Peptides against a protein of PDB entry 5EFW. Designs and how they scored, part 19

Target 1, 141 residues: chain A of PDB entry 5EFW
Amino acid sequence: TTLERIEKNFVITDPRLPDNPIIFASDSFLQLTEYSREEILGRNARFLQGPETDRATVRKIRDAIDNQTEVTVQLINYTKSGKKFWNLFHLQPMRDQKGDVQYFIGVQLDGTEHVRDAAEREGVMLIKKTAENIDEAAKEL

## One batch from the design tools (peptide; aimed at target 1 K139)

Design b1_p16_8_s2 (made by RFdiffusion4, then SolubleMPNN; from b1_p16_8, 8 letters changed)
Fold by OpenDDE base, seed 2:
Structure b1_p16_8_s2 (fold): chain B 141 residues (1-141), chain A 16 residues (1-16)
Amino acid sequence: as target 1 above (141 residues)
Amino acid sequence: MALAKEDEEEATKNIK
């Protein structure tokens, strides 16, 4: 599909299902996180959190989901092997023609360090543009 | 004390 051709780290979740599970994950996301597709489909993405994940940042993500809004944050996530990475994360709702939320799109830019200034701005522009591409591609679902 | 743990647990219920 057009969605499968997007060579970026992303997931699609379904807030209409219990616990807002992942319903799609890119191959790059699986590689980043070290999980198989079978291990993550049908699960909430909270399994990426760990001891050093900032709870105030997680609350910002929660608030965005609850309010059906977009958010961009940086947080520590963990791979299956327990490796930490900085995740520049963008989340936005995918809406139907009526304006009802169908899905959430989550895009990840991974890094070894917290990105700032020009690098952060560039990363944010990239992940937002990616989210728009996913939104357009996911309309075929 | 209970509210802070509930808030933390509730915060972990969402994606990421």
Scores: peptide ipSAE 0.046, ipTM 0.642, DockQ to the pose 0.166
OpenDDE base, seeds 1, 3, 4, 5: peptide ipSAE 0.030, 0.042, 0.030, 0.059; ipTM 0.673, 0.648, 0.673, 0.646; seeds 3, 5 fail the geometry check

Design b1_p16_8_s3 (made by RFdiffusion4, then SolubleMPNN; from b1_p16_8, 8 letters changed)
Fold by OpenDDE base, seed 4:
Structure b1_p16_8_s3 (fold): chain B 141 residues (1-141), chain A 16 residues (1-16)
Amino acid sequence: as target 1 above (141 residues)
Amino acid sequence: MALAKEDEEEAEKNIE
């Protein structure tokens, strides 16, 4: 599909199902997180959180989901092996022709380091553009 | 045991 050709770290979740589970994950996302597709499909993405994940940042993600809005944050996540990485993360709702939320798109920046200033701004522009490309590709599903 | 349960209740709708 056009969606499968997007070579970026991303997931699609379904907020209409209990606990907003992951329904699609890119191959790059699986490589980044060290999970198989079978291990993550049907689960909420909170399994990436751990001891050093900032709870105030997690609350911003929750508030964006509850309010059906976009958010961009940077937080510590953990791989399956317990390795820490910095996740520059963008979340936005995917809406149908009526304006109802169908899915959420989550995009992660490539990289394991905390980014700041100009590098952070560049990363934010990249992940937002990627989310728009995913939104366009997923409307054909 | 107690710390693990409090973190689970706040996490119910969060992703990543």
Scores: peptide ipSAE 0.064, ipTM 0.654, DockQ to the pose 0.082
OpenDDE base, seeds 1, 2, 3, 5: peptide ipSAE 0.062, 0.064, 0.070, 0.069; ipTM 0.644, 0.641, 0.647, 0.650; seeds 1, 3, 5 fail the geometry check

Design b1_p16_8_s4 (made by RFdiffusion4, then SolubleMPNN; from b1_p16_8, 8 letters changed)
Fold by OpenDDE base, seed 3:
Structure b1_p16_8_s4 (fold): chain B 141 residues (1-141), chain A 16 residues (1-16)
Amino acid sequence: as target 1 above (141 residues)
Amino acid sequence: MALAKEDEEEAEKDIE
């Protein structure tokens, strides 16, 4: 599909299912996180969090889901092997023709360090644009 | 449905 051709780190989740599970993951996301597709499909993406993940940042993500809004944050995530990475994360709702939320799109820009200033702004623009591309591609599903 | 208090702490862990 057009969606599968997007060479970025992203997931699609279904908030209409219990615990808002991942229903789609890009190959790049699997590579980044070191999980197989089978290991992550049907799970809430919280498995990427760990001891150094900022709880206040996680709450912002939750609030965005609950409020059906977009959010952009940076947080520490963990690979399957326990490697930490900084995730510049953007989440936005995917809406149907009626305006009802069908899915959430999560886009990840990974880094070894916290991204700041101009680099952060560039990263944010990139992941937001990616999310829009995913939204458009998913309309074909 | 009142989400149980335990669900609130788990809900704080939602998604990435």
Scores: peptide ipSAE 0.073, ipTM 0.644, DockQ to the pose 0.227
OpenDDE base, seeds 1, 2, 4, 5: peptide ipSAE 0.064, 0.068, 0.059, 0.071; ipTM 0.637, 0.637, 0.666, 0.637; seeds 1, 5 fail the geometry check

## One batch from the design tools (peptide; aimed at target 1 Q102)

Design b1_p17_1 (made by RFdiffusion4)
Pose (drawn by RFdiffusion4):
Order: C-alpha cells, then sequence, then structure tokens
Structure b1_p17_1 (pose): chain A 141 residues (1-141), chain P 17 residues (1-17)
C-alpha cells in the first residue's frame, strides 16, 4: 500500500484512545529504534525519552498536542538498547473536512547532534513533505 | 497490514462508544 511505500521514519497515533497510543509505526522507525510492532503498538511515544531529554522541549510537544496544532523541535531520544540520538521531530494532526482531529502524525530524522542553519532547513523540509505524504496516504482511515 | 492496524483502532473506538 501507499502508506507502506513511504520510506521514512514515522508513527501515527490515535488521540481518541486513552493516552494517545501509536496505531501504526513505519518499517524504518522500528529498525532505527530497535523495537518491534508487538512491543510498541498501543504505547504512547514517550517511551523514546530518557535522562538527557530536555524537559521544556517535551513540554512544548505536550502543549502543541493539547492545542491540536503543529510543532517542530529537536530533542534527545534513546533506542531500545539505550543508544542516544538526536531527533529532528515534526508533529501534525490529520483532520477531516470539518476540522476534527482524527490522528497525530509524527516524523523523525536521526542525527548525532543539534543541527542549525542550512542543515536544519533541509531536514525540516524533508520531514514536513513526508508528513503531507502520510496525510494524503491515510485520508480515508 | 496498514489497513488492519487502523481497523483494530476503530474497533476499540466502537467499544468505548
Amino acid sequence: as target 1 above (141 residues)
Amino acid sequence: MAEEEFEEAKEKLEELE
């Protein structure tokens, strides 16, 4: 299917289920994070976080979800085995024709450090186009 | 596979309703 042909890291969550769980995770996201589908479907994506994760940054994500809007931030995430990586992360809701939120889309891009300038602009362009591709691929679900 | 995973979430929503 088209959703499965999207070669990027991403997860989709359902805010209408308690605690906004992951209902779909990309093949690339699972192998990057070393988790399986059985392990993480039904879980909130906060399991990616840990000791060196910036709390104010996590706060900005919590607030954006509460307000049902987009956010782009960078933060430290961990794989299943505990390896650290920087995550250039973009979040956006999928809505129906009346504007009601159906799901959240999250797209991840791994790095070894915080990026800025042109490197950040390129990464943001890649993850925002991918989110639009995901929204278009999942509009009937 | 992708449609199945979304369908399972719709079944849970129906149970909550």

Design b1_p17_1_s1 (made by RFdiffusion4, then SolubleMPNN; from b1_p17_1 with E5Y E7K K10E L13R)
Fold by OpenDDE base, seed 5:
Structure b1_p17_1_s1 (fold): chain B 141 residues (1-141), chain A 17 residues (1-17)
Amino acid sequence: as target 1 above (141 residues)
Amino acid sequence: MAEEYFKEAEEKREELE
């Protein structure tokens, strides 16, 4: 499918299921996070968080989900092996023709450093565009 | 293949209804 051809780090979650679990993860996401597909599917994406993940930033993500809005943040995430990385993260709802939220799309841009200025703007543009591509591709299913 | 995951999610939702 077109969705599977998107070579970016992303997941799709289902807020209509308990705890908004991941229902789809890209191959790149699995590679980035060092988890298998079986280890990820059915789980809330919070397992990527760790000791140095900013709690206020996490709250922004939670609020966006609760309010069914989009959000873009940078936060520290951890791989399965415990490796830290900066995640420029974009989350947005996937809505049906009626405007009702069906899923959430989460896109991750990984990096060793916190990005700022032009680099951040470029990254934000990239992950937002990616999210739109995912939205379109997923709706074809 | 992706469609299978969405179908699985749908089935789980239906089970909860």
Scores: peptide ipSAE 0.662, ipTM 0.941, DockQ to the pose 0.849
OpenDDE base, seeds 1, 2, 3, 4: peptide ipSAE 0.654, 0.661, 0.655, 0.656; ipTM 0.940, 0.941, 0.940, 0.940

Design b1_p17_1_s2 (made by RFdiffusion4, then SolubleMPNN; from b1_p17_1, 6 letters changed)
Fold by OpenDDE base, seed 5:
Structure b1_p17_1_s2 (fold): chain B 141 residues (1-141), chain A 17 residues (1-17)
Amino acid sequence: as target 1 above (141 residues)
Amino acid sequence: MAREYFEEARRLREELE
């Protein structure tokens, strides 16, 4: 499908299920995080957090989910093997024709470095555009 | 393939109803 052909790091979660679990993860996301698909599906994405993950940033993500809004942040995440990486992360709701939230789309920028200034702006534009592509592709399923 | 994951999610939601 078109969704599967999007070669970016992303997940789709279902807030209508307990604890907003991941219901879809891209191949690139699995490669980045070093998890298998079976290890990811059905889990809340918080397993990527660790000791150096900023709790205030996590709260921003939680608030966005609760308020059904989008958010873009950078935070430390951890791979399965415990490797730290900077995650430029964008989250936005996927809404149906009536405007009701069906899913959340989470996109992670390629790379492991914290980005600033122009690079950050470019990264944000990229992951937001990616999220829109995912939204469109997923709605075709 | 991707469709199957969404269908599974739907089934899970229905089970909660």
Scores: peptide ipSAE 0.684, ipTM 0.947, DockQ to the pose 0.847
OpenDDE base, seeds 1, 2, 3, 4: peptide ipSAE 0.639, 0.680, 0.097, 0.683; ipTM 0.939, 0.947, 0.718, 0.947

Design b1_p17_1_s3 (made by RFdiffusion4, then SolubleMPNN; from b1_p17_1 with E3K E5Y E8K E14K)
Fold by OpenDDE base, seed 1:
Structure b1_p17_1_s3 (fold): chain B 141 residues (1-141), chain A 17 residues (1-17)
Amino acid sequence: as target 1 above (141 residues)
Amino acid sequence: MAKEYFEKAKEKLKELE
């Protein structure tokens, strides 16, 4: 199977290009967001944001990118048709053997509700593990 | 050119499964 066919919602972005554009998206991500691959490649992922997306949460994501750190948040995102969903989102840098950031990995877990407590902890564990799996696979190539 | 870059990046990463 190819990376795109991994049954998880994720993207890979390139922070070395202007505005950290998406350079890779899984099939599941496209199905979730209702966008085609052509519509999203080369774009910043902010197209998922809308009126009810919390700006403070978005700032946390931006800060993590600027500081080259990981972050886990929940935020409202919108599909192409305008449907809202809660996105439990994890972002982390992918570093080479020298420690230099090569890419960012973004993993999304969607839901109709904001998750809390045990459900949130479980979701966070899942998306972090997914990100690590992607990171390891990419580094070993 | 950007499209070629993205396709090249995908090619590097697709060998996961």
Scores: peptide ipSAE 0.051, ipTM 0.674, DockQ to the pose 0.106
OpenDDE base, seeds 2, 3, 4, 5: peptide ipSAE 0.112, 0.018, 0.061, 0.029; ipTM 0.739, 0.512, 0.677, 0.659; seeds 2, 3, 4 fail the geometry check

Design b1_p17_1_s4 (made by RFdiffusion4, then SolubleMPNN; from b1_p17_1, 5 letters changed)
Fold by OpenDDE base, seed 5:
Structure b1_p17_1_s4 (fold): chain B 141 residues (1-141), chain A 17 residues (1-17)
Amino acid sequence: as target 1 above (141 residues)
Amino acid sequence: MAKEYFEKARKKLEELE
């Protein structure tokens, strides 16, 4: 199977291109967000944001990109049809053998509510593990 | 590191932009 067929919500972005656009999106991500692959590729993932998306949380994501670090946050995102969902989002850099950042992996765990405590911890573990799996899979292509 | 695989994707995106 190809990278896109991994049954998790994720994207891969390219910070070496203007505005860090999405270069790969999983089928699951497309289903979640209600966009086609053609509508997503080449765009910055900010199109998922909307009126109730917390700007401070968005800044944390931006800072992580700029600093080439990982981050895990929860934020309101919107589907193409305007449906809100809580996104437990994990972002981490994909580095080459020299340690240089080549891409970013973004993993989304969707839900109808903001998760806390045990549910949040479980979700965080899941999306971090997912990101690592994607990193390994991508590097083997 | 999947260079050819991702390079193809990059080329397609550059054509669209």
Scores: peptide ipSAE 0.330, ipTM 0.831, DockQ to the pose 0.206
OpenDDE base, seeds 1, 2, 3, 4: peptide ipSAE 0.193, 0.249, 0.049, 0.127; ipTM 0.779, 0.807, 0.695, 0.747

Design b1_p17_2 (made by RFdiffusion4)
Pose (drawn by RFdiffusion4):
Structure b1_p17_2 (pose): chain A 141 residues (1-141), chain P 17 residues (1-17)
Amino acid sequence: as target 1 above (141 residues)
Amino acid sequence: SLEEAEEAAERFRAIME
């Protein structure tokens, strides 16, 4: 299917279910994070967080979800085995024709450090185009 | 609704399978 043909790291969550769980995770996201589908479907994506994760950054994501809007941030995430990586993360809601939120889309791009300038602009462009591709691929669900 | 959300999750599961 088209959703499966999207070669990027991403997860989709359902905010209408308690605690906004993951209902779909990309093949690339699972192998990057070392988790399986059986392990993480039904879980809130906060399991990616840990000791060196910036609390105020996590707060900006919580607020954006509460307000039902988009956010782009960078933060430290961990794999299942505990390896650290920087995550250039973009979040956006999918809405129906009336504007009601159906799902959240999250797209991840791994790095070894915080990026800025042109490197950040390129990464943001890639993850925002991917989110639009995901929204278009899942509009009937 | 809750039921609609559960049905949507099943459609996503079916795609992955």

Design b1_p17_2_s1 (made by RFdiffusion4, then SolubleMPNN; from b1_p17_2, 6 letters changed)
Fold by OpenDDE base, seed 2:
Structure b1_p17_2_s1 (fold): chain B 141 residues (1-141), chain A 17 residues (1-17)
Amino acid sequence: as target 1 above (141 residues)
Amino acid sequence: SLEEALRSAEKFREIAE
């Protein structure tokens, strides 16, 4: 059901506010990144980036936000303790009934390795489906 | 405002773990 609790790594951001801050984070996201809710709410998600995060990939994310489109990328992120992980990341807008963007949904699939081929395709399908589930469930709130 | 957005976003706990 669309009302079933979604136990995945995800955040919701508000692009209508300055710097598109995180306004909601799932418990699993906090566990993955090793941050408390208080530490990340109200902040842009760029705190997950670090020295080895590919800047071109980050630009793709920024462009998607600016253009109000979805994007799927894989990039290096860092936990609070500095641990690197590969983040298979999907971002898509959450729109109201009029079609206006209200929020963005960001879904993260963590891994110790950069995934390719079938493994990547499977991960992409998973995080995209998760984002759709979040969007549909949100409509019932 | 951010504060208002954060309060509004609490509704998402209904669909999260």
Scores: peptide ipSAE 0.739, ipTM 0.965, DockQ to the pose 0.358
OpenDDE base, seeds 1, 3, 4, 5: peptide ipSAE 0.708, 0.216, 0.187, 0.723; ipTM 0.965, 0.798, 0.783, 0.967

Design b1_p17_2_s2 (made by RFdiffusion4, then SolubleMPNN; from b1_p17_2, 6 letters changed)
Fold by OpenDDE base, seed 2:
Structure b1_p17_2_s2 (fold): chain B 141 residues (1-141), chain A 17 residues (1-17)
Amino acid sequence: as target 1 above (141 residues)
Amino acid sequence: SLEEALEAREKFLEIAE
């Protein structure tokens, strides 16, 4: 689809389904994570986590889902081949006109190192803007 | 399940595209 071809790493999940599975993934996300679309659809995104993924950071993500809020964190993720990468991750709800949460948008900015300071701020601005663009695209296409 | 996710995907695409 056109949305899948957006050159950003993102997924759409459905919190109304058990375990908040991925229902949509961009081509870039598949390339980043080295998974096929068939391998990730219907799954919770936790398959990206591994031994060095900080559990406290994961809990922040879980809390944001439960509370239907947005969150921005940086955590270790793993590709299918086991390659580690730092994921500057932004999550936000996609709401309907009544304000009810329908989906979540997850945006990933990959890096080989944990970014700090100005680099992190720049990345945060980028992924937040990306999430907003996806939200608009999903409602206007 | 995968089936449920695929159905949800279709519903999403109906509103997104």
Scores: peptide ipSAE 0.557, ipTM 0.936, DockQ to the pose 0.248
OpenDDE base, seeds 1, 3, 4, 5: peptide ipSAE 0.551, 0.535, 0.528, 0.530; ipTM 0.935, 0.932, 0.931, 0.931

Design b1_p17_2_s3 (made by RFdiffusion4, then SolubleMPNN; from b1_p17_2, 8 letters changed)
Fold by OpenDDE base, seed 1:
Structure b1_p17_2_s3 (fold): chain B 141 residues (1-141), chain A 17 residues (1-17)
Amino acid sequence: as target 1 above (141 residues)
Amino acid sequence: SLAEALESREKFLEIAE
């Protein structure tokens, strides 16, 4: 299985570069966000945030990156055209054989509504599994 | 592909370092 065959919304970012820019985005992610690949590569993913994005939730994401840990949150994101969507978002570090962080994997599950309870648990399980699949596929390259 | 993206990343690091 290769990354190109993973039909999920995800990005890979590089914390070793200034401002942790996106270095890879899936086709599904581009379709979801309405951006071209050229518009998002090399940029920090914060362009998805907008007026109703909860700042405390964004801080949780930043803290996870700074501490090199995983995090799962749900936040409002915006498409290029300004359309709001709820993003069930999972982020985790991708480590090398020595255990050092090389990249971050971000997986997005989009929805028109904030998901709760069983639906949220199912979504979290899905995006975490997706992240693991991406991690394994990336290490085979 | 990711491989190509990661290769590009290395080029960026070489410039930055």
Scores: peptide ipSAE 0.100, ipTM 0.721, DockQ to the pose 0.088
OpenDDE base, seeds 2, 3, 4, 5: peptide ipSAE 0.040, 0.035, 0.079, 0.036; ipTM 0.654, 0.622, 0.670, 0.651

Design b1_p17_2_s4 (made by RFdiffusion4, then SolubleMPNN; from b1_p17_2, 7 letters changed)
Fold by OpenDDE base, seed 4:
Structure b1_p17_2_s4 (fold): chain B 141 residues (1-141), chain A 17 residues (1-17)
Amino acid sequence: as target 1 above (141 residues)
Amino acid sequence: SLEEALEARRKFEEIAE
């Protein structure tokens, strides 16, 4: 699809299905994580976590899902081959016209390093804007 | 399951088109 070809790392998940599985992944996300589309679809995104992933940060993500809110965090993730990367991650709900959550949009910043200070702020702005763009594209706005 | 996700994906694509 056109959406899959957006040159940003993102997934869309469906919280109405058991365990909030990924139902959509961009080509860039597949490249970043080294997984095929078939390996990704239907799975909860927690497969990216590993030994050095901060559990408190993961809990923030889970809380955001449960509370149907957005969250922005930075955490260590792992590719299929086991390579660590710092994931500046933004998650936000995609709501329908009634305001009900239909999906979640998850955006991952490009790069593998922990970003701080101005670079982090810039990255946060970028991934938030990306999420909004994806939301708008999905809604044909 | 994968099948359920694929169906959900289909429904999403209908919205996104």
Scores: peptide ipSAE 0.448, ipTM 0.903, DockQ to the pose 0.240
OpenDDE base, seeds 1, 2, 3, 5: peptide ipSAE 0.343, 0.423, 0.381, 0.353; ipTM 0.863, 0.901, 0.884, 0.864

Design b1_p17_3 (made by RFdiffusion4)
Pose (drawn by RFdiffusion4):
Structure b1_p17_3 (pose): chain A 141 residues (1-141), chain P 17 residues (1-17)
Amino acid sequence: as target 1 above (141 residues)
Amino acid sequence: SPGAAKTPPSPLPPFPP
């Protein structure tokens, strides 16, 4: 299917279920994070966080979800085995024709450090175009 | 399908070790 042909890291969550769980995770996201589908479907994506994760950054994500809007941030995430990576993360809601939120889309891009300038602009362009592709691929669900 | 409602502000949970 088209959703499965999207070669990027991403997860989709359902805010209408308690605690906004993951309902779909990309093949690339699972192998990057070393988790399986059985392990993480039904879980909130906060399991990616840990000791060196910036709390105010996580706060910005919480607030954006509460307000049902988009956010782009960078933060430290961990794989299942505990390896550290920087995550250039973009979040956006999928809405129906009346504007009601159906799901959240999250797109991840791994790095070894915080990026800025042109490197950040390129990464943001990649993850925002992917989110639009995901929204278009899942509009009937 | 029905849409999701906005959630009020809440505190963050603690980080795992």

Design b1_p17_3_s1 (made by RFdiffusion4, then SolubleMPNN; from b1_p17_3, 7 letters changed)
Fold by OpenDDE base, seed 1:
Structure b1_p17_3_s1 (fold): chain B 141 residues (1-141), chain A 17 residues (1-17)
Amino acid sequence: as target 1 above (141 residues)
Amino acid sequence: MPGAAPRPPAPLPELPA
Protein backbone atom coordinates (compact mmCIF):
# COMPACT_ATOMS: atom_id res chain seq x y z
CA THR B 1 0.00 0.00 0.00
CA THR B 2 1.00 3.67 -0.27
CA LEU B 3 1.17 3.96 3.53
CA GLU B 4 3.54 0.96 3.78
CA ARG B 5 5.97 2.66 1.41
CA ILE B 6 6.45 5.78 3.55
CA GLU B 7 10.20 5.86 4.14
CA LYS B 8 10.07 6.06 7.94
CA ASN B 9 10.09 3.45 10.70
CA PHE B 10 6.55 3.27 12.03
CA VAL B 11 3.66 1.05 13.08
CA ILE B 12 -0.03 1.61 13.66
CA THR B 13 -1.79 -0.30 16.46
CA ASP B 14 -5.44 -0.82 17.37
CA PRO B 15 -6.17 -0.34 21.09
CA ARG B 16 -9.78 -1.44 20.53
CA LEU B 17 -8.58 -4.98 19.77
CA PRO B 18 -7.26 -7.42 22.39
CA ASP B 19 -3.70 -6.51 23.50
CA ASN B 20 -3.39 -3.48 21.15
CA PRO B 21 -1.90 -5.35 18.17
CA ILE B 22 0.07 -3.96 15.25
CA ILE B 23 -2.28 -3.54 12.28
CA PHE B 24 0.17 -1.76 9.97
CA ALA B 25 3.96 -1.62 9.59
CA SER B 26 6.14 0.30 7.16
CA ASP B 27 8.69 -1.47 4.95
CA SER B 28 11.45 0.40 6.80
CA PHE B 29 10.25 -0.94 10.16
CA LEU B 30 10.39 -4.51 8.84
CA GLN B 31 13.91 -3.94 7.53
CA LEU B 32 15.03 -2.42 10.85
CA THR B 33 13.62 -5.20 13.01
CA GLU B 34 14.41 -8.09 10.60
CA TYR B 35 10.85 -9.44 10.72
CA SER B 36 8.46 -10.22 7.89
CA ARG B 37 5.10 -8.49 7.79
CA GLU B 38 3.38 -11.82 8.49
CA GLU B 39 5.46 -12.29 11.65
CA ILE B 40 4.36 -9.01 13.27
CA LEU B 41 0.87 -8.11 12.05
CA GLY B 42 -1.70 -8.98 14.70
CA ARG B 43 0.90 -9.00 17.50
CA ASN B 44 1.63 -6.59 20.33
CA ALA B 45 4.90 -4.73 19.70
CA ARG B 46 6.41 -6.05 22.98
CA PHE B 47 8.39 -8.62 20.95
CA LEU B 48 10.94 -5.83 20.40
CA GLN B 49 11.84 -5.91 24.11
CA GLY B 50 14.62 -7.97 25.66
CA PRO B 51 16.89 -8.43 28.69
CA GLU B 52 18.27 -4.89 28.76
CA THR B 53 15.00 -3.10 27.99
CA ASP B 54 14.24 -0.80 30.93
CA ARG B 55 10.99 -1.83 32.61
CA ALA B 56 10.27 1.66 33.94
CA THR B 57 10.44 3.04 30.40
CA VAL B 58 8.07 0.32 29.19
CA ARG B 59 5.67 1.32 31.98
CA LYS B 60 5.71 4.91 30.67
CA ILE B 61 4.61 3.61 27.27
CA ARG B 62 1.85 1.50 28.82
CA ASP B 63 0.64 4.43 30.91
CA ALA B 64 0.44 6.65 27.82
CA ILE B 65 -1.67 4.06 26.01
CA ASP B 66 -3.95 3.59 29.02
CA ASN B 67 -4.35 7.35 29.44
CA GLN B 68 -4.65 7.96 25.66
CA THR B 69 -1.76 10.44 25.63
CA GLU B 70 1.47 10.84 23.69
CA VAL B 71 4.91 9.88 25.01
CA THR B 72 8.51 10.07 23.84
CA VAL B 73 11.16 7.77 25.32
CA GLN B 74 14.44 6.06 24.46
CA LEU B 75 14.81 2.33 25.11
CA ILE B 76 16.76 -0.77 24.13
CA ASN B 77 15.04 -2.89 21.49
CA TYR B 78 16.10 -6.09 19.75
CA THR B 79 15.96 -7.31 16.16
CA LYS B 80 14.83 -10.82 15.27
CA SER B 81 18.48 -11.93 15.26
CA GLY B 82 18.95 -10.52 18.78
CA LYS B 83 20.87 -7.39 17.81
CA LYS B 84 20.41 -4.52 20.27
CA PHE B 85 19.63 -0.98 19.18
CA TRP B 86 18.62 2.23 20.92
CA ASN B 87 15.11 3.18 19.92
CA LEU B 88 14.11 6.83 20.21
CA PHE B 89 10.39 6.14 20.25
CA HIS B 90 7.37 8.41 19.93
CA LEU B 91 3.78 7.27 20.42
CA GLN B 92 0.59 9.29 19.93
CA PRO B 93 -3.12 8.56 19.51
CA MET B 94 -4.99 8.94 16.23
CA ARG B 95 -8.40 10.44 16.92
CA ASP B 96 -11.53 10.61 14.80
CA GLN B 97 -13.55 13.78 14.18
CA LYS B 98 -15.46 13.16 17.41
CA GLY B 99 -12.19 13.04 19.37
CA ASP B 100 -12.30 9.31 20.09
CA VAL B 101 -9.08 7.30 19.87
CA GLN B 102 -9.06 4.97 16.88
CA TYR B 103 -5.41 3.93 16.69
CA PHE B 104 -1.93 4.66 17.99
CA ILE B 105 1.00 5.70 15.82
CA GLY B 106 4.46 4.55 16.89
CA VAL B 107 7.55 6.04 15.25
CA GLN B 108 11.04 4.62 15.78
CA LEU B 109 14.40 6.29 15.28
CA ASP B 110 17.12 3.66 15.60
CA GLY B 111 20.72 4.10 16.66
CA THR B 112 23.75 2.14 17.77
CA GLU B 113 24.09 4.35 20.84
CA HIS B 114 21.97 6.31 23.27
CA VAL B 115 21.52 9.82 21.85
CA ARG B 116 21.82 12.89 24.07
CA ASP B 117 21.59 16.67 24.02
CA ALA B 118 21.23 18.28 20.59
CA ALA B 119 21.08 14.95 18.77
CA GLU B 120 18.24 13.79 21.00
CA ARG B 121 16.31 17.05 20.56
CA GLU B 122 16.70 16.82 16.80
CA GLY B 123 15.54 13.21 16.79
CA VAL B 124 12.50 14.05 18.90
CA MET B 125 11.46 16.82 16.52
CA LEU B 126 11.87 14.47 13.57
CA ILE B 127 9.83 11.57 14.96
CA LYS B 128 7.06 13.87 16.21
CA LYS B 129 6.77 15.52 12.80
CA THR B 130 6.75 12.08 11.19
CA ALA B 131 3.88 10.98 13.43
CA GLU B 132 1.86 14.05 12.47
CA ASN B 133 2.47 13.40 8.78
CA ILE B 134 1.32 9.80 9.14
CA ASP B 135 -1.77 10.90 11.04
CA GLU B 136 -2.76 13.34 8.30
CA ALA B 137 -2.01 10.86 5.51
CA ALA B 138 -4.16 8.17 7.14
CA LYS B 139 -7.10 10.55 7.61
CA GLU B 140 -7.12 11.49 3.94
CA LEU B 141 -7.45 7.90 2.67
CA MET A 1 4.01 -0.35 20.54
CA PRO A 2 6.36 -2.06 23.02
CA GLY A 3 4.16 -3.00 25.96
CA ALA A 4 3.61 -5.92 28.36
CA ALA A 5 4.54 -9.63 28.04
CA PRO A 6 4.17 -11.27 24.59
CA ARG A 7 0.74 -12.60 23.56
CA PRO A 8 -0.71 -14.42 20.52
CA PRO A 9 -1.73 -12.61 17.30
CA ALA A 10 -5.14 -10.94 16.99
CA PRO A 11 -7.43 -10.16 14.01
CA LEU A 12 -6.45 -7.24 11.76
CA PRO A 13 -8.89 -4.59 10.53
CA GLU A 14 -8.79 -2.79 7.20
CA LEU A 15 -6.73 0.41 7.25
CA PRO A 16 -6.41 3.20 4.71
CA ALA A 17 -3.05 3.17 2.93
Scores: peptide ipSAE 0.026, ipTM 0.642, DockQ to the pose 0.041
OpenDDE base, seeds 2, 3, 4, 5: peptide ipSAE 0.031, 0.031, 0.036, 0.029; ipTM 0.618, 0.624, 0.621, 0.608; seeds 2, 3, 4, 5 fail the geometry check

Design b1_p17_3_s2 (made by RFdiffusion4, then SolubleMPNN; from b1_p17_3, 6 letters changed)
Fold by OpenDDE base, seed 3:
Structure b1_p17_3_s2 (fold): chain B 141 residues (1-141), chain A 17 residues (1-17)
Amino acid sequence: as target 1 above (141 residues)
Amino acid sequence: MPGAAPRPPAPLPPLPA
């Protein structure tokens, strides 16, 4: 689809389905994580977590989903082959005309290190803008 | 794609990565 070919790392999940599964994944996301689309569609994105993924950070993500709010965090994620990467991750709800949450948009900025200061601020601005672009594109489908 | 099998889901609440 046009949406899945947006040249950024992102997924769309459906919180109205059991376990909030991934329903769309960009080509870049598949390349980053080393999974095929068939391997991840219908699954919760928690498969990217591993031994060094900070549980407190994961709880922040959980809380944002439960409260239907946005959140931006950095956490360790793992590729299919087990390679670690730092994920500057932004999550936000996609709402309908009535204001009800339909989906969540997750945007990933991958890195070899935990980003700080100006680099972090720049990355945050980028992934937030990306999320807004995805939101707009998804509404046109 | 690498040859490893997909990771099993972790026993965590519903959330993205």
Scores: peptide ipSAE 0.028, ipTM 0.618, DockQ to the pose 0.042
OpenDDE base, seeds 1, 2, 4, 5: peptide ipSAE 0.038, 0.048, 0.027, 0.026; ipTM 0.632, 0.635, 0.647, 0.640; seeds 1, 2, 5 fail the geometry check

Design b1_p17_3_s3 (made by RFdiffusion4, then SolubleMPNN; from b1_p17_3, 5 letters changed)
Fold by OpenDDE base, seed 2:
Structure b1_p17_3_s3 (fold): chain B 141 residues (1-141), chain A 17 residues (1-17)
Amino acid sequence: as target 1 above (141 residues)
Amino acid sequence: SPGAAARPPAPLPPLPA
């Protein structure tokens, strides 16, 4: 599918299902996080959080979901093996023609360090662009 | 057996991914 051709780290979640589970994960996302597709489909993405994940940042994401808005943050996430990585994360709702939220798109740019300034701005532009591409591709869902 | 109580929906944690 067109969606599957997007070679970026991303997931799609379904807020209409209990706990907003992941319903699609890109191959790159699976590689990044070290999970199989079977391990994560149907689960809320919170399994990526760990001891050093900033709870205030997590709350920002939660608020965005609750308010059906987009958000861009950086947070510590963990792979299945427990490896930490900095996740420059962008989330946005996918809406139907009526404007109702159908899904959320989450895009991840991973790194070994927190990115700042110009590097952060560049990363943000990239993940936002990616999210838009996913939105268009996912219309077939 | 009822599956493990759905973790109280942690507020949709960010797609922390």
Scores: peptide ipSAE 0.034, ipTM 0.605, DockQ to the pose 0.069
OpenDDE base, seeds 1, 3, 4, 5: peptide ipSAE 0.026, 0.031, 0.038, 0.028; ipTM 0.590, 0.601, 0.599, 0.591; seed 4 fails the geometry check

Design b1_p17_3_s4 (made by RFdiffusion4, then SolubleMPNN; from b1_p17_3, 6 letters changed)
Fold by OpenDDE base, seed 4:
Structure b1_p17_3_s4 (fold): chain B 141 residues (1-141), chain A 17 residues (1-17)
Amino acid sequence: as target 1 above (141 residues)
Amino acid sequence: APGAAPRPPAPLPPLPA
């Protein structure tokens, strides 16, 4: 789809389906994570987590989903081959015209290191803006 | 395709329908 071709790392998940599966993944996300689209669609994004993924950070993500709010965190994720990366991750709900949550948008900014200070702020602004762009694009489909 | 095996709680966990 046109949405899937957006040159940013993102997924869209469906919380109304069992286990909040990924229903869309960008080409860049597939490249980042080293998975095919067929391997990703219909799965919960937990496959990105691994041994060094901070469980407290994961809980923050879970809480945001349960509360239907946005969250921005940094956590260690893993590619299919087991390569670690620092994921500056932003998640926000996509709401319908009635205000009900239809989907979640997850945007990933990968890095080799935990980003801080100005670099973190810049990354956060970027991924939040990306999420808004995705939200707008998806609503027009 | 099955992909990689499932792992601990999701960066994008479930909500009730």
Scores: peptide ipSAE 0.034, ipTM 0.625, DockQ to the pose 0.060
OpenDDE base, seeds 1, 2, 3, 5: peptide ipSAE 0.040, 0.021, 0.028, 0.025; ipTM 0.615, 0.592, 0.611, 0.608; seed 1 fails the geometry check

